# Ledger of designs, part 154: peptides against a protein of PDB entry 3C66

Target 1, 189 residues: chain A of PDB entry 3C66
Amino acid sequence: KSWANLFEKNDFFFRYKFYLEITAYTRGSDEQHLKWSGLVESKVRLLVMKLEVLAGIKIAHPFTKPFESSYCCPTEDDYEMIQDKYGSHKTETALNALKLVTDENKEEESIKDAPKAYLSTMYIGLDFNIENKKEKVDIHIPCTEFVNLCRSFNEDYGDHKVFNLALRFVKGYDLPDEVFDENEKRPSK

## One batch from the design tools (peptide; made by RFdiffusion4, then SolubleMPNN)

Design b2_p27_6_s4 (from b2_p27_6, 10 letters changed)
Fold by OpenDDE base, seed 4:
Structure b2_p27_6_s4 (fold): chain B 189 residues (1-189), chain A 27 residues (1-27)
Amino acid sequence: as target 1 above (189 residues)
Amino acid sequence: DEIEKRIKEWQEYNIKLSEKLIEEDEK
């Protein structure tokens, strides 16, 4: 099957049972976020390469486009909450307590000058080699190396009050709503 | 900073949890 068909959004988020979410968080300026998220995104290919060579991983396929969102984030506790709740359908409803920044509301005075948390999320579809039950898939090493690589690139990225990076393993049925179109049915368990 | 610590712990936990979830699904 042509690699070209793998880039269609609708097929990608139904194709795999498991996904690795990579989210870059920034509580600061949009410029800060663009630099941080751009760095993270640029390194995703290295992570994919490291995942693909693991004996327990048959396929690691990145989705090509990040998902972008931003929230009004007046407190550090709100920023922690965003990081805790984002990336899972089970928990993402908690984000409704925050003001989502949209193209329609971004120019409102109450939103324009408000502190914001920016999110950029990359997805990697994972197919595991189940037949080799004896080989433990240790994704911890490549994931940790990836985080360290991104965080060590610039000293400023060590400030967890501003910049954060999370990797979340999710099942297809627990993907955030943002990956599905309004008319798409979420994968069943 | 307590928040920074929690965030770090959360990130580490999520990476570790990923491994556990893989192992459980292979069972």
Scores: peptide ipSAE 0.028, ipTM 0.538, DockQ to the pose 0.115
Fold by OpenDDE base, seed 1:
Formats: structure tokens, sequence, C-alpha cells
Structure b2_p27_6_s4 (fold): chain B 189 residues (1-189), chain A 27 residues (1-27)
């Protein structure tokens, strides 16, 4: 039982042509982010359920673990840049202009007290029923409902300066580098 | 891809909505 689950995890980012990325952003404290990301993560299952019932979606499979990262984020413009550039291999290189917080550098004085943007990203692998060309797959509705559900949960989550939530549709070949091991080759187009 | 188009439209809408909300809160 344990090995089958390990193999399924290792191939997750190669199994699907399309992925939905759900990223919770927080420019604030770690505690704020833990609450926000925890809420978002808790609702992902509901989104999956809503996606699965769409006639155009054959499979909506969530990855079990969030990907977590944090950046030094001194300005609001930096925070907007993170939200714009994160989640795509094509654009993620722009984030190299920001200092990634790591276990090795987190205790540095320049990082410890610096404003930070925290990111937690959940992935849903998607398989579409292409044969039924007649049924418009409108993932917009469930995605919008999901965002509204998360943001309306607490009044504080309405503050876009602190809390953000983005859903990004990404092709497997354009997934962020973080989802692949160092020895894994990115899926081809 | 129609799906990609719709998702882009949604993303653009969300960005615009967020910008609008930020502008309204700064007032």
Amino acid sequence: as target 1 above (189 residues)
Amino acid sequence: DEIEKRIKEWQEYNIKLSEKLIEEDEK
C-alpha cells in the first residue's frame, strides 16, 4: 500500500496535461498565513467536488501537499509582482529579483525582520472530456465560488494588501520548477 | 484553447476586481 501511494505522488506532475494552481498569498505574519492558507486548503476539497461534477471534466485530482515558499517583500509592488509571476515556469524567473527565504537564511538580520510574502500552493490535476466538444467546460463558476467562499470567511481576508488568493490554469510543461525533483525532466510540450 | 481563454478572462477579471477593491479601500 505504501509504495503505490509513493509512485502516484511521484508521477502526479507528469500525469495530467493541465493543472489548476491554487495559491494563497499573505504579506504579513507567519501566523496570518497559517490561518489563511489553512482555510484555503480546507476548502480545496469542495472545489474538487464541484469540478468533478462538470460534464467537461473527467478527473479533478488534488495533490495532497501544499508547496510553501516565502519571499522578502519590502513593497506592495513586489507583492503584486509575486502574484503576477509565480505559478508559471515562463515567468517565475522574475522572482529571482526577490530574496527567497530559506532555512539557511531566515535568521539573517536583513531577512528576519523584513516584510515577507508567504505562498501556499495547492495543485489539482485536470483531465478533460475532449470528445464532448458540445459541453462548454466552465470552470469559472466553481473557481469564482471558491474564491468568494474563502475571502468571505473572515472580514480580514478581504484586505487585498495582506491576503490574496489566485487560481491559475497551467499546462504541465509550464508548471513551476518547485514541483519537480532535481533529477526530473520537465514534461515536454 | 477555449478553456485557457476563459481562465485568462477570469484571471483578468479577478485582477481588475482586486484593483477596484484596493482603490475603493484607499478612498
Scores: peptide ipSAE 0.027, ipTM 0.580, DockQ to the pose 0.045
Fold by OpenDDE base, seed 3:
Structure b2_p27_6_s4 (fold): chain B 189 residues (1-189), chain A 27 residues (1-27)
Amino acid sequence: as target 1 above (189 residues)
Amino acid sequence: DEIEKRIKEWQEYNIKLSEKLIEEDEK
């Protein structure tokens, strides 16, 4: 039975207090992004396995589908800004300064041939064993190993001007708006 | 809080490392 059948989309982003966001960034072609994001996505299960064996983690549950977005990204500074601001409700409003690429506008002359940043984001819901206050959960090690695994797969993925990978630890109330439907209310603090 | 701090420290380290690699290639 596919993991996809166990959780309705609607409850995933309300079930956990903590989430790990994994975002693959590409400033280049759609083809480059497809290869890069596909690689990252294929390795998420390995990260989950490494998280699950940590004594302080009770559950590490991946969401089944990536969230896809793209922005017009004329400069390297814009690309750095995207990487800094994306993935948190507190900071995502800064992305409104950039043109979001949509199915409705992608064929516009000003957008079609413009440099783009592509984003693919995977989410892992985390439940921690709170009872043992003495167990220092160190997710740093498995996260570092994951990044190294993805970056070392192909020499081209070492080019930080084109390919980037970020992991962000986020509380449920600070998840990006993209994870909620229009009728869903964001979790409270 | 400690977990968040460690992840943040890692992210900052990774960014700094990437910047250094870019600077070395421009040389």
Scores: peptide ipSAE 0.027, ipTM 0.569, DockQ to the pose 0.045
Fold by OpenDDE base, seed 5:
Structure b2_p27_6_s4 (fold): chain B 189 residues (1-189), chain A 27 residues (1-27)
Amino acid sequence: as target 1 above (189 residues)
Amino acid sequence: DEIEKRIKEWQEYNIKLSEKLIEEDEK
């Protein structure tokens, strides 16, 4: 791996002021999640292309690696809470009320057979052309089209009790802790 | 930020839509 590639990966979450988070949620089996998240991930490039052609977007740069997590999710309310709180440093502490599934605990009897919510998150770094304050950047259109594209792919993905997809606009200083290494300092405001 | 505001509005709309869809399926 060239030194340049290492630097590009290491500074990705510091390079941009704004990020678009794309999270695929599944409350079900790992197999269901793999299919759902794989579909979503396969379509991210189409979203990037649509973002890049918008007036006022200078750069839309996808991060290549998904971030994956899973939680014990015994209730539908817990699943809604995960979707509400995940993806922002301001709110992610609420997830501490749930049991995070790890390689160390996944074989515990209380976790192994428990209902789970699976999360896969893709990031797009955004750079805006600020000079033309008059150009309304409406990222809602491509984002909505993306969600519709993913959800319409299979009828099963219309079941919001199992499958969800969220797009979140986040400032660099409010990115989740998972994107930073232990020795990295979070960007300041 | 107008962009941030619009995205928040969209997120709120999607949450509300999801809630409605769940309510309709329980019916």
Scores: peptide ipSAE 0.028, ipTM 0.579, DockQ to the pose 0.045

Design b2_p27_7_s1 (from b2_p27_7, 12 letters changed)
Fold by OpenDDE base, seed 1:
Structure b2_p27_7_s1 (fold): chain B 189 residues (1-189), chain A 27 residues (1-27)
Amino acid sequence: as target 1 above (189 residues)
Amino acid sequence: TKNVRATLFNTDIYTDGSLSDSKEVFE
């Protein structure tokens, strides 16, 4: 059972053609991020439920663990850039201009006390019902509902300079590098 | 009351995988 679960996890990012990414952003303390990301993550199951019953969606399967990352984020413009560029392989190279915080560098004086942007990203694999004709998938509806739910839940997160949320629909070949191991080949187009 | 800013990317999609490049911001 443990090996089967490991295999299922290992192929998650190869199993689906399409993914929905949910990212919670925090420019502040790790404690602030923990609370905000925890709130967002706690609501993902509701989004999955809504996606599963949507016409045109055959499967909506969440990946069980969030991906965590943080960047040195000295300016608001840097924070905006992170929110705009993160979550797509096509655009994530822009983030190379920022210092990624790692276990190896987190204790460096220039990094330790620097302003940080924290990211927690949840992934949902999607499989669509293929019919003879292409049909619109109204994923915008449940996504909007989810956004509204997260935004309205607690007023403590109302500072958009600190707390942000993004949902991104991506193709499997355009997933961020973070979801693949160093030895894994990105899915082809 | 200030709300969390949220962004939706590419949520106009079809069953064949076609999508429009869309960005919607909730402020």
Scores: peptide ipSAE 0.607, ipTM 0.932, DockQ to the pose 0.699
Fold by OpenDDE base, seed 4:
Structure b2_p27_7_s1 (fold): chain B 189 residues (1-189), chain A 27 residues (1-27)
Amino acid sequence: as target 1 above (189 residues)
Amino acid sequence: TKNVRATLFNTDIYTDGSLSDSKEVFE
């Protein structure tokens, strides 16, 4: 990765107070995940366009690349835990009970042949129009439209035991550790 | 028709960044 790409990444996750996370989950093959995550990622631009025109949103900027991760996922309960706990610093520590697949361990027999959950996560930085007035921001509407768009596209993804999607609104200080380099300090509240 | 399960977390938000904890599941 070029120095420029690293710099852009680091600046992005400190630039906004709020983020919307879009995660595609697959408990199956890498090939299945590639197809599913590719579909979800292809539609993120439409979500951004809908967010930009909402009252109360000043800026909606997508990060250019997904974050990729995978876990050994032997049970359906583990898969549900990943979907519930991933995407927030407050809750991601629960995932320490699972084996994260890394370049260093992926060739180990216990990991190589194990069932896996694959995750692809896209981030949208959000800036709100704050004029000392608390107003509702109806992000639920474009998020629901996005969900419906992803769900209705192809029946091949209809198995909820394999394919899942999550959208999560988070504060910058509650972003997952994956978005920061080892030498970076998490944003404060 | 079987559809992808989707979940929305904390999508009830305000301009000051306050939010209501929410979870909505699409089956």
Scores: peptide ipSAE 0.604, ipTM 0.930, DockQ to the pose 0.685
Fold by OpenDDE base, seed 5:
Structure b2_p27_7_s1 (fold): chain B 189 residues (1-189), chain A 27 residues (1-27)
Amino acid sequence: as target 1 above (189 residues)
Amino acid sequence: TKNVRATLFNTDIYTDGSLSDSKEVFE
């Protein structure tokens, strides 16, 4: 399979057993989110480079495009829930209590002027070097470095009530529904 | 100093794909 095919959506989320998710959150305007998510996305390549050379990681391949979503987010508690529950199939059902903003409903009066949380999520497919024994993979190190880089880069994003970041390691069968088409079957355990 | 809040989920992992459930918050 060619390099170009590795970055096609149709098989990317079936190719790897494990994924790292990087999500930028913004509770504010779409303009604020565009700037914040753009900053985070611009740094993902540095994280990939660090993952590629980490002992125990055989492959670290980023998906080329972010996934975009937004929710009506009337309270700070709702924003905390989104940050806690998003990014895992086993937990994302809690988000059904919130209104997902879509192209079909975005012009409704109850949604148009409502406070919103915006999400941009980047995915990195991971493959590990399987040895005779179970070995720890120090993925925490490059993830922490990435977090520190994003947090310190620009003071304009210092309001944690508005701007947040999350990294989540997930198994392929626990990927969010957003990465699959309606007719696709999620990977098995 | 106010900084971006960041969260790490399940970053304690092994080569067999096993993990310890973890949540670390940077404030």
Scores: peptide ipSAE 0.595, ipTM 0.929, DockQ to the pose 0.681
Fold by OpenDDE base, seed 2:
Structure b2_p27_7_s1 (fold): chain B 189 residues (1-189), chain A 27 residues (1-27)
Amino acid sequence: as target 1 above (189 residues)
Amino acid sequence: TKNVRATLFNTDIYTDGSLSDSKEVFE
């Protein structure tokens, strides 16, 4: 499959057994989120480059477009819940307690002026070199470097009540529902 | 110094796809 095909959704979320999710969170304005998520997204390529050269990683392919979502987020506890539960099919059902903002409901009075948490999620598909020996993959290293890079790049994002970042390693069968179309079946174990 | 809070989930992984449930928070 050509590299170009990886930029289309196509079967990206079926191609790999494992994925790294990078989510930028903003509890604030859409403008704040655009700036923050843009910064994070701009650094993802560096993370990919670091992943590609890790022992045990055969392939690290980014999905080039972020997934965008937003929730009504009236409290800090809600914001913490989003950060804890988002990105895994196992846990994302907890987010049903929050109001997902959609194009259909965004103009509703109860939603329009409500505090919101914005999420932009980038995905990296991963294939490992399955050799005869179980070996640790030092993904923690490049992930930590990426986190440090995003955290140190600009002081404007220093308010943890507003700006957050998460990286989550997930198996393909545990990807969030957002990555699949309604007619697509979730990958099996 | 206020920094972005960052969280790493399940970054202790092995080539066989096994992982430990881990959560690391950078504050």
Scores: peptide ipSAE 0.603, ipTM 0.931, DockQ to the pose 0.681

Design b2_p27_7_s2 (from b2_p27_7, 8 letters changed)
Fold by OpenDDE base, seed 1:
Structure b2_p27_7_s2 (fold): chain B 189 residues (1-189), chain A 27 residues (1-27)
Amino acid sequence: as target 1 above (189 residues)
Amino acid sequence: TSLPKATIFNSTIYTDGSLSDEKEELE
C-alpha cells in the first residue's frame, strides 16, 4: 500500500487532536522557494522518525502533500507578520491585510511584479500517550534538531531576509482554514 | 555565516491536554 493510499486527505485533519506544522517561507522568487521548500520537505521524514521514538508520543503521521500559498509582500514587516500570524486559525485573519496571490489575480499588473512571500506547509498529526507522564511532553529537542538540519544543510539559504522556517504545534480546532474544504466543518474544541 | 531564521511555537503538551504558549525565534 503506497504511503499516499494510507492517508486520505478527507479525514487527516480530523483524525488527530494535535498537529505539528512545518512551514518554509521564501520572500523571493518561485525558483528560490522551490529549492528551499523542497529541502525542508525532504527532511520532514527525519523529524517524524525522531518524534515517533520520543517518550509520550504514540503516533506521528505526516500528511503527504504540502499546502502552498503566496502573498504580496512589499515590506519586511509584512514578511514578519506572515511568519507570526500564519498557521493558527486564531491569528490567520491578520493575513487578510495582505493580498493573497491566486490563479485569478496572478497576472494583474499590481501582483505580477510585486515582491512575494511563498509558503509551503507540511503537517504532522500527533497522538500522545501522556497518561503515565507527570507533567508534560516536550518536543523542543527534535524540533530544534530538525530546524538546525534544514538551516545548516546549504549555505545558499543563509539570507534570513529571504529564507525562513517555522514549526507550530497546534490543536486540530486551531488549524488554518486552508486545510479544510469549503464544505467541511472545523473540528470542535 | 548567516542562517535562516527559525521560529518554534508551543513545543510542550501538558498532562491536561493543553499546549504551551511560547514563541522561540532562532537566528
Scores: peptide ipSAE 0.646, ipTM 0.943, DockQ to the pose 0.730
Fold by OpenDDE base, seed 4:
Structure b2_p27_7_s2 (fold): chain B 189 residues (1-189), chain A 27 residues (1-27)
Amino acid sequence: as target 1 above (189 residues)
Amino acid sequence: TSLPKATIFNSTIYTDGSLSDEKEELE
């Protein structure tokens, strides 16, 4: 199967048991987010390369398109909450307390001028060689290196109040709802 | 509390298919 077929949305979120989610957060302007998320996205390939060489990882395949969302984010606490709760089906319901910005509501005066948190999320599907007698695979090092790489690119990205990152290792059944179409059933445990 | 540099969730997979359950805030 051509590599191109591996990146089609249709089965990507059903193909793997495990996913690494990389989310770039920006509490600021859309322009700031575009720059930040673009940088993060540009480095995902390097993370994939580092993951592929880890013992116990058989496959690391990035999904080609980021998922984008934004929330009204009036406080830093809200921003922290977004970073804590986003990326897991188990916890994402907490985000219902915030106003999701949509194409339908973005022109509302209360939303248009409100402080926003922007999110861009990249997904990496992971397959593991469980047969390898290693009791565990730890991705902490490559994730940390990735974070450092993103943060070191520009000093402006050192402002954690504006720019942030999360890496979340999740099972397929715990992927956010955003990755599934309305007619798709979430993978079962 | 200052926002971390980044957050890493569940950095470890075990052979039984379980994930670690941790939130690591990188400083």
Scores: peptide ipSAE 0.684, ipTM 0.949, DockQ to the pose 0.529
Fold by OpenDDE base, seed 5:
Structure b2_p27_7_s2 (fold): chain B 189 residues (1-189), chain A 27 residues (1-27)
Amino acid sequence: as target 1 above (189 residues)
Amino acid sequence: TSLPKATIFNSTIYTDGSLSDEKEELE
């Protein structure tokens, strides 16, 4: 099936058993985040190419659009918590302790001038060919190469208190709630 | 020169369909 056919169907998050999540984090301005996330997103195609040629990976298909979210993030500890807990349904409930920024609340005085953490997340659906007598498939090498490419590309992003990156390998039933519509049922285990 | 922190979660899939549980932080 062509890549074009995958983007026409709203079933991307039900099609695969496994997903790789790529999240760019920014604790700063929206302008800073736009530049940082844009850089990360521009390199995702290189990661896909490296995954497609790995023994044991049958398919690596990126979702075309990033998911955008932002939280009020008053402390560095809050920023660390976001990076630790985001991207898994098992752990994302911890983020309920933080205020999610929405179009409805962004103009509130307590939110407008508050420190924020911005998140942009790209998803790659993965299909594996485990029948080739391999006990495991390890994607650590291409992931490490990808993050190092993003981190070293521009010195403007050298402040780890502001700019960060995470890659998370998850099962379809453990995807964050953000990828499903209100009327969609989460995939079963 | 400081680099952005990068975190990698669960980089391995096993034949039984389970994922590894490691967290690696690259500073």
Scores: peptide ipSAE 0.627, ipTM 0.938, DockQ to the pose 0.718
Fold by OpenDDE base, seed 3:
Structure b2_p27_7_s2 (fold): chain B 189 residues (1-189), chain A 27 residues (1-27)
Amino acid sequence: as target 1 above (189 residues)
Amino acid sequence: TSLPKATIFNSTIYTDGSLSDEKEELE
């Protein structure tokens, strides 16, 4: 990774108070995930455009690269757990019950042939206009439209047992550990 | 139970800087 890429990453996850996480999930093959996550990633710009026009949102900036991980996922219940717990520092420790696939362990016999859940996560940093007299900003509509756009693109993506999506609104201090380097201090509350 | 087509977490930000705390499963 170029030095430039490291600097861009470090500032991004400290720059905003709020983030929208978009995670594409695939319980299937790496090839299936590549297609699905690639599609989802390609549509993030449309979500950004919809967010930018919402009253109360001042800035919506996507991070340029997805974060990728995979877990051994023997059951549908495990897959549901991943979708429920991933994306928040508060809940991600529950994923320790599953085997994270790494470069070091991927060739182990118990992991190599195991069913896997693949994850690709895109991040959008959000800045809000505090001067807006609105009591709240609701991103439900653009998120729902984004989901429908991704799901309707190909009939194959209608299989929710294989392909899934999550959108999570989080504070910077609740970002997953994956976005920080080992030597970086998590943003405080 | 069948998996939803997507899940949305915490779709609302309030003026005090708090987020809503909900899980919405889209069917």
Scores: peptide ipSAE 0.674, ipTM 0.945, DockQ to the pose 0.519

Design b2_p27_7_s3 (from b2_p27_7, 11 letters changed)
Fold by OpenDDE base, seed 4:
Structure b2_p27_7_s3 (fold): chain B 189 residues (1-189), chain A 27 residues (1-27)
Amino acid sequence: as target 1 above (189 residues)
Amino acid sequence: TSLPRATIFNSFIYTDGSLDDSVEELE
């Protein structure tokens, strides 16, 4: 790996104005999530290729490492809430109503045997062709194709109560806290 | 209500930096 690549990785979440977040959700076992998230992650590069050919997109660069988290998720409503609120700094505080699973608490009896939602999130940094003319970039088609590709791999992934996906465009200043180190300040508007 | 197959947030981005606040649930 070139030094240039290392530097790009270090400032990845400050380099772009926009990011596409791809989150794989699993309400089930860690084994189920490992298979599902691994599949989703393996297809991200195909999505990048489809994004790069859109007229309004100059560059699409994936971040190499997924972000992993899990929550105690006793109800389907909680699972839906996670999918609605995760991925934006504006809304992620709603997740404080749920118990985040950590290395420190995972062995507690109330957490160890509780139903869990697992999250794996990939990020794509986007650079747009900025011109004086306002152009509309529509990512519906490539995102839908990506979803279909992931879901069609195994019939088990048709169970929406267990396996889900979300794709979210966010601005750099609205990235989740998880992408920044303790010593880093989030980008300003 | 059944959970969707996937959710797409902000399907439209404008090159001037504005986002569309649309939410699409894929069934």
Scores: peptide ipSAE 0.533, ipTM 0.914, DockQ to the pose 0.554
Fold by OpenDDE base, seed 3:
Structure b2_p27_7_s3 (fold): chain B 189 residues (1-189), chain A 27 residues (1-27)
Amino acid sequence: as target 1 above (189 residues)
Amino acid sequence: TSLPRATIFNSFIYTDGSLDDSVEELE
């Protein structure tokens, strides 16, 4: 990767105790995913604004670029499994049961024409007001509003079999492997 | 089972550094 990309990443995934992951899923064509993920990404700033005003959240900082991946996804059950397991280091090993699509294997006959699930994931680093008394932060409302905003943009996005979303709070030590370079050690508990 | 329109994981966090293990499927 370019020096610029490494510089932009910096220590973002080491800076915060908590992260909110927003993943756009598409089981369909790459073109469908491009449109869907692009829409979701374009609305993340609105979610950030809603998070920033919640009691207990001091700062919500989005990472600038999405993480992209795709899997061979022959069944709807596989698609559901991806949505259940992706986004946590604790659970992501379950994805090993599926074939990750890579530049090296994408032209293989068994992969090229196979149904695929595409994933685009945005990350928001969160800083809390820890000096205050223990406070519960409920993100249900802003997350639901975000989902509604994305889904209502186009009627086509109402097809849950094709287009889906997940929002996941994770601790820094439980971030997916994808956010770290091979030479980086993930944050400790 | 039909796929939800979205899934929210761990929708509750606490300023002391804890979070729940909740999973909510939005239908």
Scores: peptide ipSAE 0.531, ipTM 0.913, DockQ to the pose 0.539
Fold by OpenDDE base, seed 5:
Structure b2_p27_7_s3 (fold): chain B 189 residues (1-189), chain A 27 residues (1-27)
Amino acid sequence: as target 1 above (189 residues)
Amino acid sequence: TSLPRATIFNSFIYTDGSLDDSVEELE
């Protein structure tokens, strides 16, 4: 198996038992999101490096392409809801209460000028060292350092009402629907 | 409710496959 194949979608979301999701959120303009998400994405490799050296982590492999989505987001409460519910199959159905922006509907008058929440999500596949003894893997420190690195880059990103981040650890069977094609069956428990 | 600086979901994993359902808001 070549390294190149590991970064292709073909079996990435079936290869690992666990995944770390890094999501950049922007409630503002597309231009603002492009800058913010681009910065976050550029720092993911540093997070991977920090994860690889943690005890208990055998492999940390990033998926090369972000997943992009956007919703009509008229209120701050809606923005909070998105950040709470997105990234897990068990909770993502709550997002059905919001209007998903698509290429087909983005030019509709009710959507075009509406406030938007933009999402860009990077995925890291994780394998662990299996030992006879149960080991705890704590990703709090590297994740916090990653957040600090992204937020400190530009003072404009200090506005939490506009720019936000989430890191979510999930099992393969609880990955969001967005990572699977219509013909693919999600991993079993 | 004020928005946090970031949110970390499930910060702890065990090598036996168990997951911690913790949620941490970074202020």
Scores: peptide ipSAE 0.529, ipTM 0.913, DockQ to the pose 0.517; fails the geometry check
Fold by OpenDDE base, seed 1:
Structure b2_p27_7_s3 (fold): chain B 189 residues (1-189), chain A 27 residues (1-27)
Amino acid sequence: as target 1 above (189 residues)
Amino acid sequence: TSLPRATIFNSFIYTDGSLDDSVEELE
């Protein structure tokens, strides 16, 4: 039912205690990013399948759409900073030091021809199997396999100065601001 | 410094809700 899908979408970022964020980074052209992010996004469902079969994971539910952003990125250090700070509410304020590219400013002379870092982020909500004792969930293997799958598709994606990936586990209350509407309050701890 | 192939944040989650603070750079 169409309405059920709307409700599920609306509460997605409130439904799970934990989320896995997959971010594709490109420091280059928008065309390069389109190809890279498209590839990464196309493989997310394979990662979901691998996560779902882990004993500690009951459900791995991908959000349907990526979140897109881009920054003026004049240096490699800026690019590294973006990759370090993006994806957590605790650290994302550091990105305010960079110029966010928007529809309103993209034609400005200082922005139009400036080097850009493009970001596309996919989210997976996670529900865990609860046991009587503390259980460790290790996602290292499926995440590494996912990275290898993305990188091996095209030799050009081996250029880490241009193309990069990050996978981040976060709690719901530490999700980036981008996933919430202006009128939504982020989940509490 | 060279950029890693990928970065994995918090590789381990515990079912009680605890999360490690690990950061792994894949080379």
Scores: peptide ipSAE 0.518, ipTM 0.911, DockQ to the pose 0.525

